# Designs tried in a protein design run: peptides against a protein of PDB entry 8BZL. Part 217

Target 1, 228 residues: chain A of PDB entry 8BZL
Amino acid sequence: SYDRAITVFSPDGHLFQVEYAQEAVKKGSTAVGVRGRDIVVLGVEKKSVAKLQDERTVRKICALDDNVCMAFAGLTADARIVINRARVECQSHRLTVEDPVTVEYITRYIASLKQRYTQSNGRRPFGISALIVGFDFDGTPRLYQTDPSGTYHAWKANAIGRGAKSVREFLEKNYTDEAIETDDLTIKLVIKALLEVVQSGGKNIELAVMRRDQSLKILNPEEIEKYV
Target 2, 242 residues: chain B of PDB entry 8BZL
Amino acid sequence: SRRYDSRTTIFSPEGRLYQVEYAMEAIGHAGTCLGILANDGVLLAAERRNIHKLLDEVFFSEKIYKLNEDMACSVAGITSDANVLTNELRLIAQRYLLQYQEPIPCEQLVTALCDIKQAYTQFGGKRPFGVSLLYIGWDKHYGFQLYQSDPSGNYGGWKATCIGNNSAAAVSMLKQDYKEGEMTLKSALALAIKVLNKTMDVSKLSAEKVEIATLTRENGKTVIRVLKQKEVEQLIKKHEEE

## One batch from the design tools (peptide; made by RFdiffusion4, then SolubleMPNN)

Design b1_p21_7_s4 (from b1_p21_7, 9 letters changed)
Fold by OpenDDE base, seed 2:
Parts: structure tokens; sequence; C-alpha cells
Structure b1_p21_7_s4 (fold): chain B 228 residues (1-228), chain C 242 residues (1-242), chain A 21 residues (1-21)
């Protein structure tokens, strides 16, 4: 019955629910990812945490494994489902293949999951885009983006969410080899990019850094302010 | 517009999930529930709306549910949905205990239920649960905790929060009066009464219309206690005298 | 908007430990 089909083609070939899921992503907080030489950096717009909210529970950057982390824009509850499945897959891969996933592998897994939800009857698309960063076992830094459709691409730098257009324009102008020559410069680039859309400075930025052979480090507000 | 609100699990052109929003709107009409985190404990306070004289008094709590030895929750929304979800919470907690031989961490229990809620917003033939929950608990990882979850499957940790009727006004009051780092359970109880007195559309707050539960630690054990009516009366009286 | 705010996951270390068990 057509009534059970949530995501169907329009006469002109559009998947409306996928397009509308992309609109949901645009309502999400801005996230930025930048690949440096030996570093990957994720930054997310942190809306002013409600005064009585526990900041610990307001996380938009999540580790998928020791070598991979993800930021997202869109529906937080949807993101949690994707993150959990990705984490399970990362551990499963370690058990079966005896090596950590490559960033591309886990991105492809997430993308495939999203795509299935665009084609399965009785399921709506995930209302999230994700920036997935990390290091492959050979030490190569990687950045991938995926959207509600299940498409994914590798990037040097990218942004998703509400302010993504402005941030991408900034990155297109300012992402150079010189701008990512050092870890600190790479971090600074991400912060500057976010400041194009974030009001009130470094207090409203969540920033995570992963260096080669190091675990994900979430910077505290004081550390972020040093780069502003 | 009608095409998008009649289907349970579709995005609007603007990327909205109307059924989730409508579920939250429905919760706004439910009785008020408050949660307040203190240094020495955490509490839930809930409005009792259905005081039927013929209800067997054996129902100690209409809106506050013990989940395990270390956690309790309060519910705002559809009662039948609440019963299903609270039962599921208990089952999840028990399964975890059996599997790992330790109590489930508070946040893990919350997230487990939130994943269920989220599923009911994404899978066809399902409607969102018309329920928001406040969770109070203690675990060895984070100590005393307060969480809120909604029909979307979203959740957050809080120092103090409110769900149900007049929740926005209650949250505003909590923001004004909550003193971080200085909140005792005693002061939290007083604050709860103060907020309920203003948010409940009653001229006088009565103990019959309020349920309060506290979660504390005594001798290395969690104690969940529903306050007796007399204790609630004393709290109300103290508030009226101030 | 409440749908776009809040926790996307539990503590990474705790969750990873759980998955590894």
Amino acid sequence: as target 1 above (228 residues)
Amino acid sequence: as target 2 above (242 residues)
Amino acid sequence: DFLFEGAAGIDDELKLEEIRK
C-alpha cells in the first residue's frame, strides 16, 4: 500500500522526505570539521546552555572509537541512534578484523544505514548530517561528511547545520596549506570559521581535537579562549 | 499542512516532526512535575490531579515510580503510555543488573528508554509516546542525578527542571531561585513547594494535591522515600509562614 | 528547538566500556 511508503519519488524525481530531512539539518547547530596535516578538528556551535542544564549531557561531538569521532547537525535523538550503531560496528570490526575501522569504512557504514532508512517502507530518513573525523591505522587524517540521503564524501574542510553556508564560504577563502601548517593554526582556523556564525565568542563553541595516535580531546572553554 | 500532521513519522517541508510537537503540546496540559538536584539528594514533586475519594489509598504515588533501588521517575502525559514506559524502564534495569551484576548507571537507563521513544518517532505505524519523564537517581559515576526526556527521545541532565502544565513558568522560577552549590535537600523541598504553589492554578496548595519523593544516600545505600502527607503539610505550612 | 538540543549520547568512555563487555 502506497500509504505505508514514507519516502517516495515525486513525479519529477524528488525524494521529498530526504529533502525535508535536509531542512531539519539546517535547523541544527552549526558544526565544522577541518583536516590538518597531523590533526583533525571538530567544532560545534553551542547554544547558550540553559542555566540549570548539566553541561556534561550537552555533547554534540561523540567518539565512535579511539580513532574516530563524529559531530552532527539535526535531530539529536536521531543522532544518538546512529552513534550507537556506529560504535557497535567499530567494536565488531575490531573483533572480527582485529584492526580499528578506517574512517572511510565507518562513514560508509553510517551512510549505508541512512540510505536504508530512505528506502525502507515505514521508516523516515534520519534528520541528521554528520562530520566524521579520525585517523586511519597508517596515521592519515580523514574528514568525511554524510547527509540524510546516505551520500558521503571526503573533505579537507566542511560545515553542516544552520550556519554552514557562511562557514563554508569562509573555509573556501581561508583554507590553505599555510593555514593548516601547524596544529594550533588548524585549531584557530576552525574557531575563526565558527565565529562567523557564533555570537558571544568562544564560550559558545564546543571544540574537539584528535591528533595522530592520540585520543579525542575536548577542549575546555579556557583552552578555546586562548585561540580567540 | 494536514497531510503532514496526520502521518506519524514524516518531516514537514520545514523539517519539523509535527506529531512529536503535538505530543509535547499534549504533555503541556498534564499535571506539573518538578525535579531538583541538591548536594545531599534529589527530589521529584508532582501535581496530583485525580483525587477520587473512592480510589484505594494504596496507590502511594500516582505519578512517581520507583525504577530500581537507585532510581525513580515522574511522568507527565498519557497515563497508559507512562505505564508502558515505566515498566520498560524496570525491565531494562533488571536485565542490566542480571547481566553485569551491578546496577545500571542512571544515564544508561535514561538513554535506553530514549532510544525506544525515538524509534516510535521514526518507524511507521507508530505514534510518539505522549510522555515526558523526569528521572532521579544515584550512581557511583556521577552521584546524584536529574534527567529529563521527551517524546522525541531527546534527554538532558539538569540541576532543576519542570515538565507538564506551566513548565515554562516553573523553569523560570527555578532559574531565579536555584543556587548552584548551595542547594540542600531541605532548601530544594522548600523551593519545590514555592514553585508548585505558583504554577498550580489553585488558590491554596494542599498536601493532597502534591506528591513528593526524595532520593538520598544513607550508610552507603540509596533511600527513595515518598513523603507522607503530614510531611508535605508541614512544608506547605512553612512556605505560608515565610 | 528541543529536537536539536540535548544529549546525543552518554559518556563516551562508559558507553565504549559497555559495548566492549
Scores: peptide ipSAE 0.065, ipTM 0.677, DockQ to the pose 0.530
Fold by OpenDDE base, seed 3:
Structure b1_p21_7_s4 (fold): chain B 228 residues (1-228), chain C 242 residues (1-242), chain A 21 residues (1-21)
Amino acid sequence: as target 1 above (228 residues)
Amino acid sequence: as target 2 above (242 residues)
Amino acid sequence: DFLFEGAAGIDDELKLEEIRK
């Protein structure tokens, strides 16, 4: 009975619609994010696209602004709504404050948006988690994770989606200052982490890199294979 | 009973607001937060449950938030709801400062948020916030202050109180050990450690699992300080030696 | 449960600065 209701508290204090939205995230493809010294890296599991599907249309890593990008796990349609709202906010901030958003700012905006959808009548929670990476104007690399509930935290490294547990366990063991000493090592760490859950090597990985004072770069499969 | 659970927050035949009660139930499962008022300061002590190696550095605290130069709060309950409410507190405080060119009085900030909480219990299409807060602050009107608020929008001033897990037991202990008029910040810190050691659902209290913030006055300015892990370790060690 | 975990890593000072701008 509570499962069909608008997001309300159960007698034992649970928000079932939020919990179920998290289950939707767990069904999504795995995404991983790592903050290096002067680099942020996002990796996403590419499911074998149906032979007739244009691979270019399946973007799981999106730029929110020149200095911020996002990967997500969960409902793609929900993600599009969040991404569009975030992009508008990034531009609005530039116009109003005359500076690009901090990664924390835009994360908080997204988190607040998600939270509102957990408390508004006639709305369900967003079925997405997101990894948000980028650089603040001072050149500091940042990584944040958001949840369907609207929670958010800053991370050195994290993962979301189907294989997130295994990837996180790998990162907990292997994320060290030495492992992120160089940009290449940081990229390699992300690839290795994702390979814990991705079958068939580098062909099934989408990788995006953002370096200080550089725009988002999506690596091609050939570039990814150099790190494997 | 179930019919009232799935609808807008409405009164039961018995006059109960079940959605508010259920929100309070959610808070009962949250980490413990303590507040203690002393003669020379106020403190918040909060259980830290999220200890991950990959978590980035915390600049202030996980569960303790600076609201302005004169106030801080701790939260128990749904983290996302807490983030929204703490942000709102900051906005209210800032708007007041801009309008009146002086900091908002502590109780006024608390009441402003409580009105918002209450609205979410009364107006259709909204659920209660699943969050209780402890507020510490200083103002020129009442000096050092400690407040508690709940999902209903109710609030009260306290000498010492607790929210979250095992709050009832903690409050009982505070009632026994709190000495009115004789509480120093030092003694309050010791009391906080004592209570947390008994009420936290952990075998041993460690500094990594406890966040403590103090609010004091120095040279006519409010100082809000989060204790370093080493300082918390010293407090725990001192308690273990007693 | 994840719902009750704290918001670690939030820069409170940064938030305050943003509000003041």
Scores: peptide ipSAE 0.012, ipTM 0.493, DockQ to the pose 0.033
Fold by OpenDDE base, seed 1:
Structure b1_p21_7_s4 (fold): chain B 228 residues (1-228), chain C 242 residues (1-242), chain A 21 residues (1-21)
Amino acid sequence: as target 1 above (228 residues)
Amino acid sequence: as target 2 above (242 residues)
Amino acid sequence: DFLFEGAAGIDDELKLEEIRK
């Protein structure tokens, strides 16, 4: 008999497979997102890329569209599936509605996808959380988080993955209007937040910045070191 | 934890996919496969275990498969699973060619298969594939490429890597001897022999136990060549003389 | 843990229908 993935309620009302998927997320590399005034910043803990590994294939921050990017924590293969579907939806939206997706829209799409995998017989939940950032058409910066359950919320700042607790605690203390007054300060805040859990400084950080009406920019190590 | 060990598509309480881990363990017992990226080409080297005198057809390669004109792969793990996956790779590549009238980019082919692998870890009634693959290829976007994929559906690009038996030791040796930016195909071949000689549990490395394929560019075309036994013998001999 | 190592996401949607075959 083939064992089928069954996400069912326990007698006490728990969806254990969803909870266990959340545990998988906690094993993932830390990601942080911060919404500034006119900037959104994603930072990810860069595991020491194996000396012989091509760095281009170890990207943890990806574009979903020109105005939306995503970082994730958890199972990389699962994330790829979600990213692909999200990209298709972004393109479909542009074709059908003739406008880019709002960050909320694509987040909701991803959330709905995840939710379906928690309810469909023969499927396990996705073992990923995601930070989705970008700009709406009106130029409003947005940050959303999704988890394996398919829940999503808007955030000023948040973190996911193994170091998320420490990073969130830092952000709760240090996220102020003054701390995000400028783009540079916002970037600095993200770096400082990641440094709570990342050892060996800026070399182990991947940082992506999206400014209003600009494309996603991945900062090089030298650029990151300027903020450290 | 045992109740999660037998189920193919469920998380453990600790967030682990045991069936995927067990598939990876199975691959660790398979014959060694190496991949090395050079400036002027890329190679696969694989251990040949089944040398039966009664095998009539000299299987051109036991572990190295041509996927299309621009790509080849080597496999470590369950042979039947490998056959299914290599066939799927060929089909994906062919469908792409028919649809777009150009060869599939290397990474896209790798990803397409990895999505299949991932699905077999997420959908009920399926077990993970007990296979890791090394991919070598050339495309107009990135030139020569080397990829590795595992049963989880994860993949990565590499300058050099190893799968199968003693892969960890092989990778350590590759890390020590791989010269970034200075690797020629000739030096890569020598390195492959060196690593295989140390990682294979044989007293003496023989050409009959090693398959090597190279992928190069000649006159604007990709050339995939499996080295003849005599050529491999020469490489082994050169290594023994050093 | 190999499951958590980042692989570049490529967009090929495998339809569930192909897996049921």
Scores: peptide ipSAE 0.034, ipTM 0.599, DockQ to the pose 0.381; fails the geometry check

Design b1_p21_7_s4 (from b1_p21_7, 9 letters changed)
Fold by OpenDDE base, seed 5:
Parts: C-alpha cells; sequence; structure tokens
Structure b1_p21_7_s4 (fold): chain B 228 residues (1-228), chain C 242 residues (1-242), chain A 21 residues (1-21)
C-alpha cells in the first residue's frame, strides 16, 4: 500500500516513489558523459525514430547555456520542465551576478529542484537522470550527474539509462589519462563506450562536444563515423 | 496504522508520528557516523560507502561537510535531503555573519536547522527529512561542541555519539571506553577507529572506507582538517597492533 | 550517563517516546 503513496516513507524507511522513478530512468535511452582535458563529450543512444517522426524533435542533448549542456534518461516531458527551469536560472544568474553559472551551480539548482519534488505529497519525483557537462569561467571542464532523488556528484565519466551498467563497466576499464590525452581520443572513448550497447554503429548515436570557449557542437553522422 | 502512515505527518490514536519513525528507520540503514568531543578538539568519523573509480577526485567528502570556518557536520540518511539541509546550514551561517559581523554560535545554527526539520513534521504536504546530523564546532561561548539532531527536530549536545547503521552498538562502546575529562584528540581518534572497526559492516577496516575530520584551535583560529588516507591508515595500523 | 546530557539518541526508546509526545 505504501508504494502508491507519493513522497512518503514506508515503515522500513523507503521512498518508493523515488525508487520507482529510478526504475523509470533505467528504461530510458542510454546516455554517456566523459570529461577530457580540454573537452567534455556527451553521447546518447538514438532510438529508431518512427518513420513519420521528425528526427529533429528527438533531441536528448540540450544546451542550458553557452557553457553548459545536459543529456538525460527517462521521461522526456519531465526533462523539458527541468531544462526550461535550468535555462531560466542560467539567464537569471547572468543578469544578477553578471557571470555565467558554474557547472556545479546549475547542477545543484537542478538537484534541489528534484529533491523538492520528492518531499511534497502533492508532487511526484521527476522520472529523469541527467548528465550535465560544461566549462567553468576559468576554463575547467566539468561533468555532473543527477538522479530522481536530487543527489548529484562530479564524475570523470559516467552513464545513465538502460545500458548504463555496461557502459559504466567499459568506462571503468578504459578511462585513463592516455585515453583522454587528446580531444579526438576523448570523443573516440565516448563512441566506443556507447557501442557497448548501441547496435548498428554511428547511425544510432547522438554526440555532442563542447570545448573551452566554444559553443556546443552536435556532430553529424558523417563526423561520428570518422571515429568508428 | 495504515491510515495514519499514508498521510502527512499526523498523530496516530496512540500519539505516534509514524512518518517521523519511518524517517528514523531510513537513517538506521545509512552508513555509520560518529562524533567524539575531546579536551583539545572534536572529531567526526564516517563510513565511506560509495567508492567509485570514476568519481572526480576533487576533495569529495561523502559524508562530512564544512559549514563555516568554525563548524562541520556529518550526515546519515537520504543524500539528497542531506544536501538540502547542509546547504541551508551554510546559508543560515552566512546570513548571521553578514548581519552580526561575527560567526553564528554553534547551538544557534543547530537550533535554526532543527526548527526547519520540525516544520517538515508539522505542516501539511511535507514529509520529514530522512536525515540525522552530527555537528562539530567551536565558539567563544562554549568552546568545542558536539551536537546530534534527528528528523523530529530534536537535538542535544554530546561528549560522544553515533548515528546510522549499528549506532546503538557504537554508543554502547563509547559509553564503556569514553573517559570524561581525560579525552585527548589523539585518544579520541583511537577510540573512533576502535568503534568503527567493530560497528562497520565490513570484514576489515580500511582507510578508503573511513572518512575522518578533526576540528582544533591553532593560534586563535579554528582549523577543520580532513585526515589524509595515509593518516587514517596509520591509525588503523596502530589499532591492529594493540 | 554524563555522555548523553540532552536529547536521547535516535535509536533509544526514550527518543521514540519523545517523538510521540
Amino acid sequence: as target 1 above (228 residues)
Amino acid sequence: as target 2 above (242 residues)
Amino acid sequence: DFLFEGAAGIDDELKLEEIRK
């Protein structure tokens, strides 16, 4: 009976709605993030879009600001709410503080938002995890992950979604200083990691790259195939 | 029982606050945190459960948080709840500093957060925080201090205490071995290792699984230091040799 | 016990009773 209650503790101390939201994330498309030396890379599994669906509308990677982007796994509608609020906060920060947000700042904002939706009985948790990457104003590359509970941590590399376990295991074995020595090697690492769970090569991968003082670049399929 | 535990925190016919009790159960499953007050300092020792190779090696304290120059805390319970509460502690401390141009007294900071916790047990549409905290600090009023707070908003000062998994056993050990008035920071560190070795659900205590912070006074300034892994290894080794 | 002046520990039955009051 407690599993149906929104944001209440079970007798054994569980927040079932948060746990179930985490299960929803596990059903989402796989996303991977890697922090290189002077680059951050996000990769997402592209599901075969229905023949009549506009591929342009199925974006799993989005910019939050010029210096920050996010990939997510889970409920797309939930993600839109989080993304929009994060974008507003990034703009507000620029106006009030006169500097862009740090990656940690915007991650903490998103995490706090998620946490609040786990504490009110009038709301359900967000059914999304996110990988947030970008550059701080000092040029430091950052990677953060958030989950439905509102937890967040900094990572060198991580993965979320249905194939996250396999991708993470790959990254744990292959993430080395040598593997990220160059931008190209870092991109290659992300692609190889995604190929652990994605079938049919580069056609089913969305890849985004952000370099220091550069805007988010989404690679086209031809560019991705050069790394395969 | 079912009718009262599914609603916002309300009293049962027996006068119980089930949601608060259930929040405490969540804490009981969290990693162990202990605090020990010494004559020349205070310490927090916490179990580190999440050791991931891909974590960014930025000085990530999993369970110990610096609040201001004079205070730190450790948390047991839901991580996201802990993050919210620790952020609030920092904000309260900062607002006080800005308003009064002096650091907030330790007990006042603890009380301010406890009022927030209590509110989340009383107001509709909210659940209790699934977090207990240990606070260590120094102020000019009471010197070195150790506090504990729980989801109800209750708090108390302690000479030594423990929260999280196997806390009852840890507290029992602390009661047996703590010598009032004779506790040095060095002895407190040794005691912390002894208690953790017996209470942590691990076969062998290792430095990677233990996080320790000390709060001392040097030249009229508070120093909060997280022990390096090598220092913790030495403490463990010393304990194994005794 | 001098170690425990103030609020009882969260695992103490007395603490549970206090929460109920």
Scores: peptide ipSAE 0.017, ipTM 0.519, DockQ to the pose 0.033; fails the geometry check

Design b1_p21_8_s1 (from b1_p21_8, 10 letters changed)
Fold by OpenDDE base, seed 3:
Structure b1_p21_8_s1 (fold): chain B 228 residues (1-228), chain C 242 residues (1-242), chain A 21 residues (1-21)
Amino acid sequence: as target 1 above (228 residues)
Amino acid sequence: as target 2 above (242 residues)
Amino acid sequence: GYEPEAADPARDEPLREELVA
């Protein structure tokens, strides 16, 4: 009996393995997502790269497709599995439907994957939450969040990871139509939100920007400093 | 709670994967392995603990494995687990070569194994692999490369790193002495000996207790070479004279 | 490729921080 990971209900109806996976997410570095008018922005807290570590190998923001990108908090290895499956699905969708995925579609796919790992005997939940941003084919910017349970919701702005509470509180106060009126203002909002929890300013922030009809752009440190 | 320690890899109430952490702890007791990236090559140096005279000398390396023509790895942890993973690396590399008619990029090979490691942390009826690996390689995309992977399925690229016994102390020494952009393979070899001399649980560093492999490019080909005992002796002697 | 941070046990960071990004 002990040989299988079993996500089971407690007597009080809790799925403890899912809740504990949420605790793993809370230990992850902070990620923030903001939907602007014609832009979506992801920001992540960079952990201090060890002096001898290749910074190239430390990525918390990744493209799922040309029109969709994802940031995550939680178990890095778990995230890689989800990312790879999502990428395969995006390509499969392009082949079968002849259109890119909607941001909702790929979010639902990821959410369904996570949910299945909460019901399947011999599997543990994924220890990750994700912020998924992009553009639908109609040019509508989207932001979704998903958690270890497989729940997902659309957001204007949200945060995940260790600093998520403080970042969300900031966003709740500062996310206005005026604050996202321009692309630059939207980027500034994300940076300001991350600075609530990141001590070393712009050097410890990674930002990814996707504008309408443009590919994902990861900003370099110098570009980030212009917004600080 | 101890009940999470005895089951398949599940989350603790605090969101910890104790079986993965315990696998990492097991690696901390393994022989030291280090890797150093240089401008003109990359090396692995590993502690050889099993100096049984009856070990067939045909085993050029106990801890360093050639994976393909462009990559090698070193292992720290459970030997049986290491054998399984190193064999899997070779199979992955071979399958890629057959499919694409070119060598697998270094990072892709590392990632493929890391996905297997991760699966053993997520699927029931399996335990994590009690193995960390250092990978050295060359490819046309990034040139010389050094990677580390752990039981969780995490990996990263490094200029220099260490796994196994006294790895923390080794990494601290590497951080102090590694000169970015100025590291030659010769200087990397000297640094490897310096670090091993301080971090191995031996009274005196001897060539019989150290395995070193270098990966270089010669005439547009990758050359993986395990240093002869005499070459290692010379490196040790040179270090003792400095 | 997704490049996870190496859980470097030699990171002064506790083993825990190596698993979680």
Scores: peptide ipSAE 0.034, ipTM 0.597, DockQ to the pose 0.068; fails the geometry check
Fold by OpenDDE base, seed 2:
Structure b1_p21_8_s1 (fold): chain B 228 residues (1-228), chain C 242 residues (1-242), chain A 21 residues (1-21)
Amino acid sequence: as target 1 above (228 residues)
Amino acid sequence: as target 2 above (242 residues)
Amino acid sequence: GYEPEAADPARDEPLREELVA
């Protein structure tokens, strides 16, 4: 019977499968999120696309809805499941409530999904953390983080994945009201933060920008190089 | 290690899914499958291991499966698992066609199966599928396409790739010889033979040990064709003369 | 790069970096 309980408490009160899922996240490429005044920015470390791989299929930043996007670190296949469920919920909310989801709402939905997989018999935790950014209907920019446990918090700036510690330390020092005063400065802050862990400059960065009342824009490498 | 190996797919202390990794290891021992995307078509080439003289003329490729009119796949790994997954692919494609009155886009079919594969890595009482797949297809959105999927439920689009035995060496050769934008189906076929000849560790490649399928467009229709043994022999002979 | 190599599961490194994004 106990062999079906995948996630159980240790004698010292730890959920080892959740902690080990967090280790999977730490192996993921670094993702950074920054909330500006009227902008949200996601940056991800682009691992060198294998020669002969189609870059279209290697996207690490995805839209959940017109007003919400997500970056993740950890298991790609797990992330796809979460993304699909979140997209369905965003559409369902639009149909039932006649308004787009708030960034908090969809974050809470994702977090609840993750939490259920830590408590359900015969299910392992999701091996992903996510940065969820977007705009609420009132035009307020939001950034949330989720982890494998299903916890979530709102952030001004945060990072996940292998370089997250170094990037967070950079953000703690450099995130000021002046550093996010303009959209361009906010973008520069994300790029500078990623450059703490990414050696090859703009070629190894995927960057997405969502401005107030605008759709998600993925920057091309040339656009990124202008900020480097 | 052993404690994590004997149970449902769970994380190791290092955040690894050993059952998925072991499934991928098992695939490394399977027959080699290649996929190559060309400007005018896409191909699959697979090692045929079960040459039984008593097998009635293999009307069906051992390793290459037609999924619908616009897609085919090749498999590396456990045959029984492959049969389940290929049947599921056909069912998904059929349901989509019935629902939308158009063929399923190639990537959507791949992702639908990948979600199933992923589920078998996350849900208790299941093991990962011991199968990797190469998919070839055509749709109106992206034209000719080549995808690879693994036991984890990950997938990617490729210009050329390999799964199964000696796949790393094959991929290395493909990286060297594949010319982006200049690849014709004819040159892709020649490249497939070249790579298989080196990866199968045989002194001479024989047509009996190789299955090749091509996917092309003729008069606005997709044509999936398994090459006849004589055609494969000609390709091998041509490679030996160069 | 996607290395299709079946890495030794006993290796501390994941078989494929592509399992983790």
Scores: peptide ipSAE 0.037, ipTM 0.599, DockQ to the pose 0.120; fails the geometry check
Fold by OpenDDE base, seed 1:
Structure b1_p21_8_s1 (fold): chain B 228 residues (1-228), chain C 242 residues (1-242), chain A 21 residues (1-21)
Amino acid sequence: as target 1 above (228 residues)
Amino acid sequence: as target 2 above (242 residues)
Amino acid sequence: GYEPEAADPARDEPLREELVA
């Protein structure tokens, strides 16, 4: 009976609506994040964009601020709400604190937002996980993951969505200091990780790169093929 | 599992939002609406189902709504829900105009409504809107635009798309016949008639059963016009001759 | 493509790909 309620505890201490929101995430297209030495890389599985769909409106990687990017898996409409609130917070922080947010700060903000939707009466959880990458003002590269529960952790590398298990297993085996020694090697690692679950190679991958003191760069298909 | 379909919009064990899916099902039974983006304009074409002889002819459009001077939409789904959402779109656009002294960008208006739709999928005691919309517009940022939104609050930009009855078949036809980069408004109108003729479950397409609106730019102004019945008849006749 | 396929109750997950990214 508790599985049909708004987010409430079962007798066994489960929040079924949160668990079910995590199932929505598992159905999302794969996203991968890797922290290099002086680079952060996000890779996502491209959904087959319908021939007549504007690719501009089908983005799984978005900037939250100049120093922070996010990829997500799960409900697209839910993600839009989170992204918009995070962007407002990033701008508000710049105005009030006179510095950009740290990647941890904005992750914690997003996590707190998600958590409130797990606890507030009359609200369901957000059906999204996010990989949040960027640079702190000191130039430190960061990668965080957050889930529908509002939990968050820092990672060296991680994956979310469908195929995330296989991608994580690949990353656990192949993430070494040698594998991230250069920016190019870090990019290659992300591509190789995505190729574990993405068919037809580089054409079905979207890749975003943020280097220290540089803006987010979305790689074009030709640039991606150079690494394959 | 049917046990999750009767309550507020909650996740199923499989991570599905059945109330959103059922709202989308309701749209599948609605009259067909098409949108086609051209280089020199954008159009909406909608099936008119309520041909009541007592309807005052003054109602130029049953399914196509002007939102502001630069945007229009068509709706597939529950009429009452459509009226609420169309009114909300007008209010959002008007508030933006008052605040910024310029028209709201097309995508921003679409997004604002989609955030409302999304909220009705996430807040308890609310049901999803049983409505999909096609939006046509022009702004200084992206020029002519076509968007589609659904009950989930998802949206996308399109070169051509369809919602409502037989929308899958219509989209397939649009994919086949849409020439990217070469689409004129004239060719788009012809394509709209071609697709409607095949997707509407009628032996013959008649102008009384089709509403068409075009959005163009003339002398630096947006012009939204609903085609007259005679103009639609001419388009149908031209298609029958081909 | 947005195929508003009627949620065929016989289809296990018909509209899922449209809602989830």
Scores: peptide ipSAE 0.076, ipTM 0.615, DockQ to the pose 0.113; fails the geometry check

Design b1_p21_8_s1 (from b1_p21_8, 10 letters changed)
Fold by OpenDDE base, seed 4:
Structure b1_p21_8_s1 (fold): chain B 228 residues (1-228), chain C 242 residues (1-242), chain A 21 residues (1-21)
Amino acid sequence: as target 1 above (228 residues)
Amino acid sequence: as target 2 above (242 residues)
Amino acid sequence: GYEPEAADPARDEPLREELVA
């Protein structure tokens, strides 16, 4: 039986499987990314961990490399595949080029991977969007977003997942040079943005911060509460 | 809805993977499997449905599989799929051991299989595996561990969990009775019997219908032991006396 | 030795809850 291309154009030119994968993303928990001056911040809505679940096993923010981290919305199993491939690519790049990846490079790699899954026979699209943040080797903070189609764009701030619309509207209104003037203000902006859609304050927020020349730091709940 | 139900695992208009959901539904009809993490060990308890009267000595766990010296799993779902996945787990573990000269960390083994499961949800011409697994193990990184994985390739670590028939009710009971930090293997065994007695669709729990394996550490070695029927009988009897 | 950092797998909530994180 011909493995029909799962992702085909409709008569009206739509790639329905890509659009439907985007619907999967919209069901995901909210993630937000903000680029500051010398900081990048990812925030995610903590879904309620089941009482008997090990919290260690529930992560929505992950490092791709020392200089790059990613948050995602959508299918976690799909995300894991993308993350693993991205990590391998980051390491491969270090070995072959002797420099860490640029945030754009790894974003393009991820985007190309996603795109191939929209065009390859017998593959469904990845059901994830990602916010990819980090620093280029020149110390420039970057934020990119990718979607199931394999498109990618650079952003100052963006959001993905179920609350993304409200968070984006908040960011469009409140993202100013003054609002990101300091690291603390940038973190506060992310928290405020997430609070548009997250109930019960800082307890339901996970925040990851990467400062220039520093490793990814996940803030503890007590650290988050200081910004609320 | 129906148009997507019979096809390769594709997204529905609502962004759902119905074939994965249907695989999970199929697992809901499988025999109950429990996992409980204790301070001094971890256990699997599984419902044994196929009591072939003609099987002389039930030496082998039908649903509990040793993966390596440090890990075991229990399966709920399609037996043929389970056999494929458990074999793959053993192969992955063995390849890792050969490559690194150390046992595969528990989570890495789980993840490796989950990536395979995920692939069967993403590639055309393939169906999801109709299997959920519970994994018990020990490694030097995290000590005793319990994991659950499903047909999507998702997994999580757990203190206690259940898959298969009546798993929701079992999980609710586990949430009520599981005492964090105070769980001994002895208390975990008692809890397993208690939960199985209530969740198995049987009038009376019998040792012939239950498989239990424990994973402990003795003298710096992992010991995986399937409980003898007599030991299970004693656990059941003790539960009936309480 | 570069211990491959334990793949911090993006874990979804159990599928009985939403397949989507």
Scores: peptide ipSAE 0.034, ipTM 0.710, DockQ to the pose 0.035; fails the geometry check

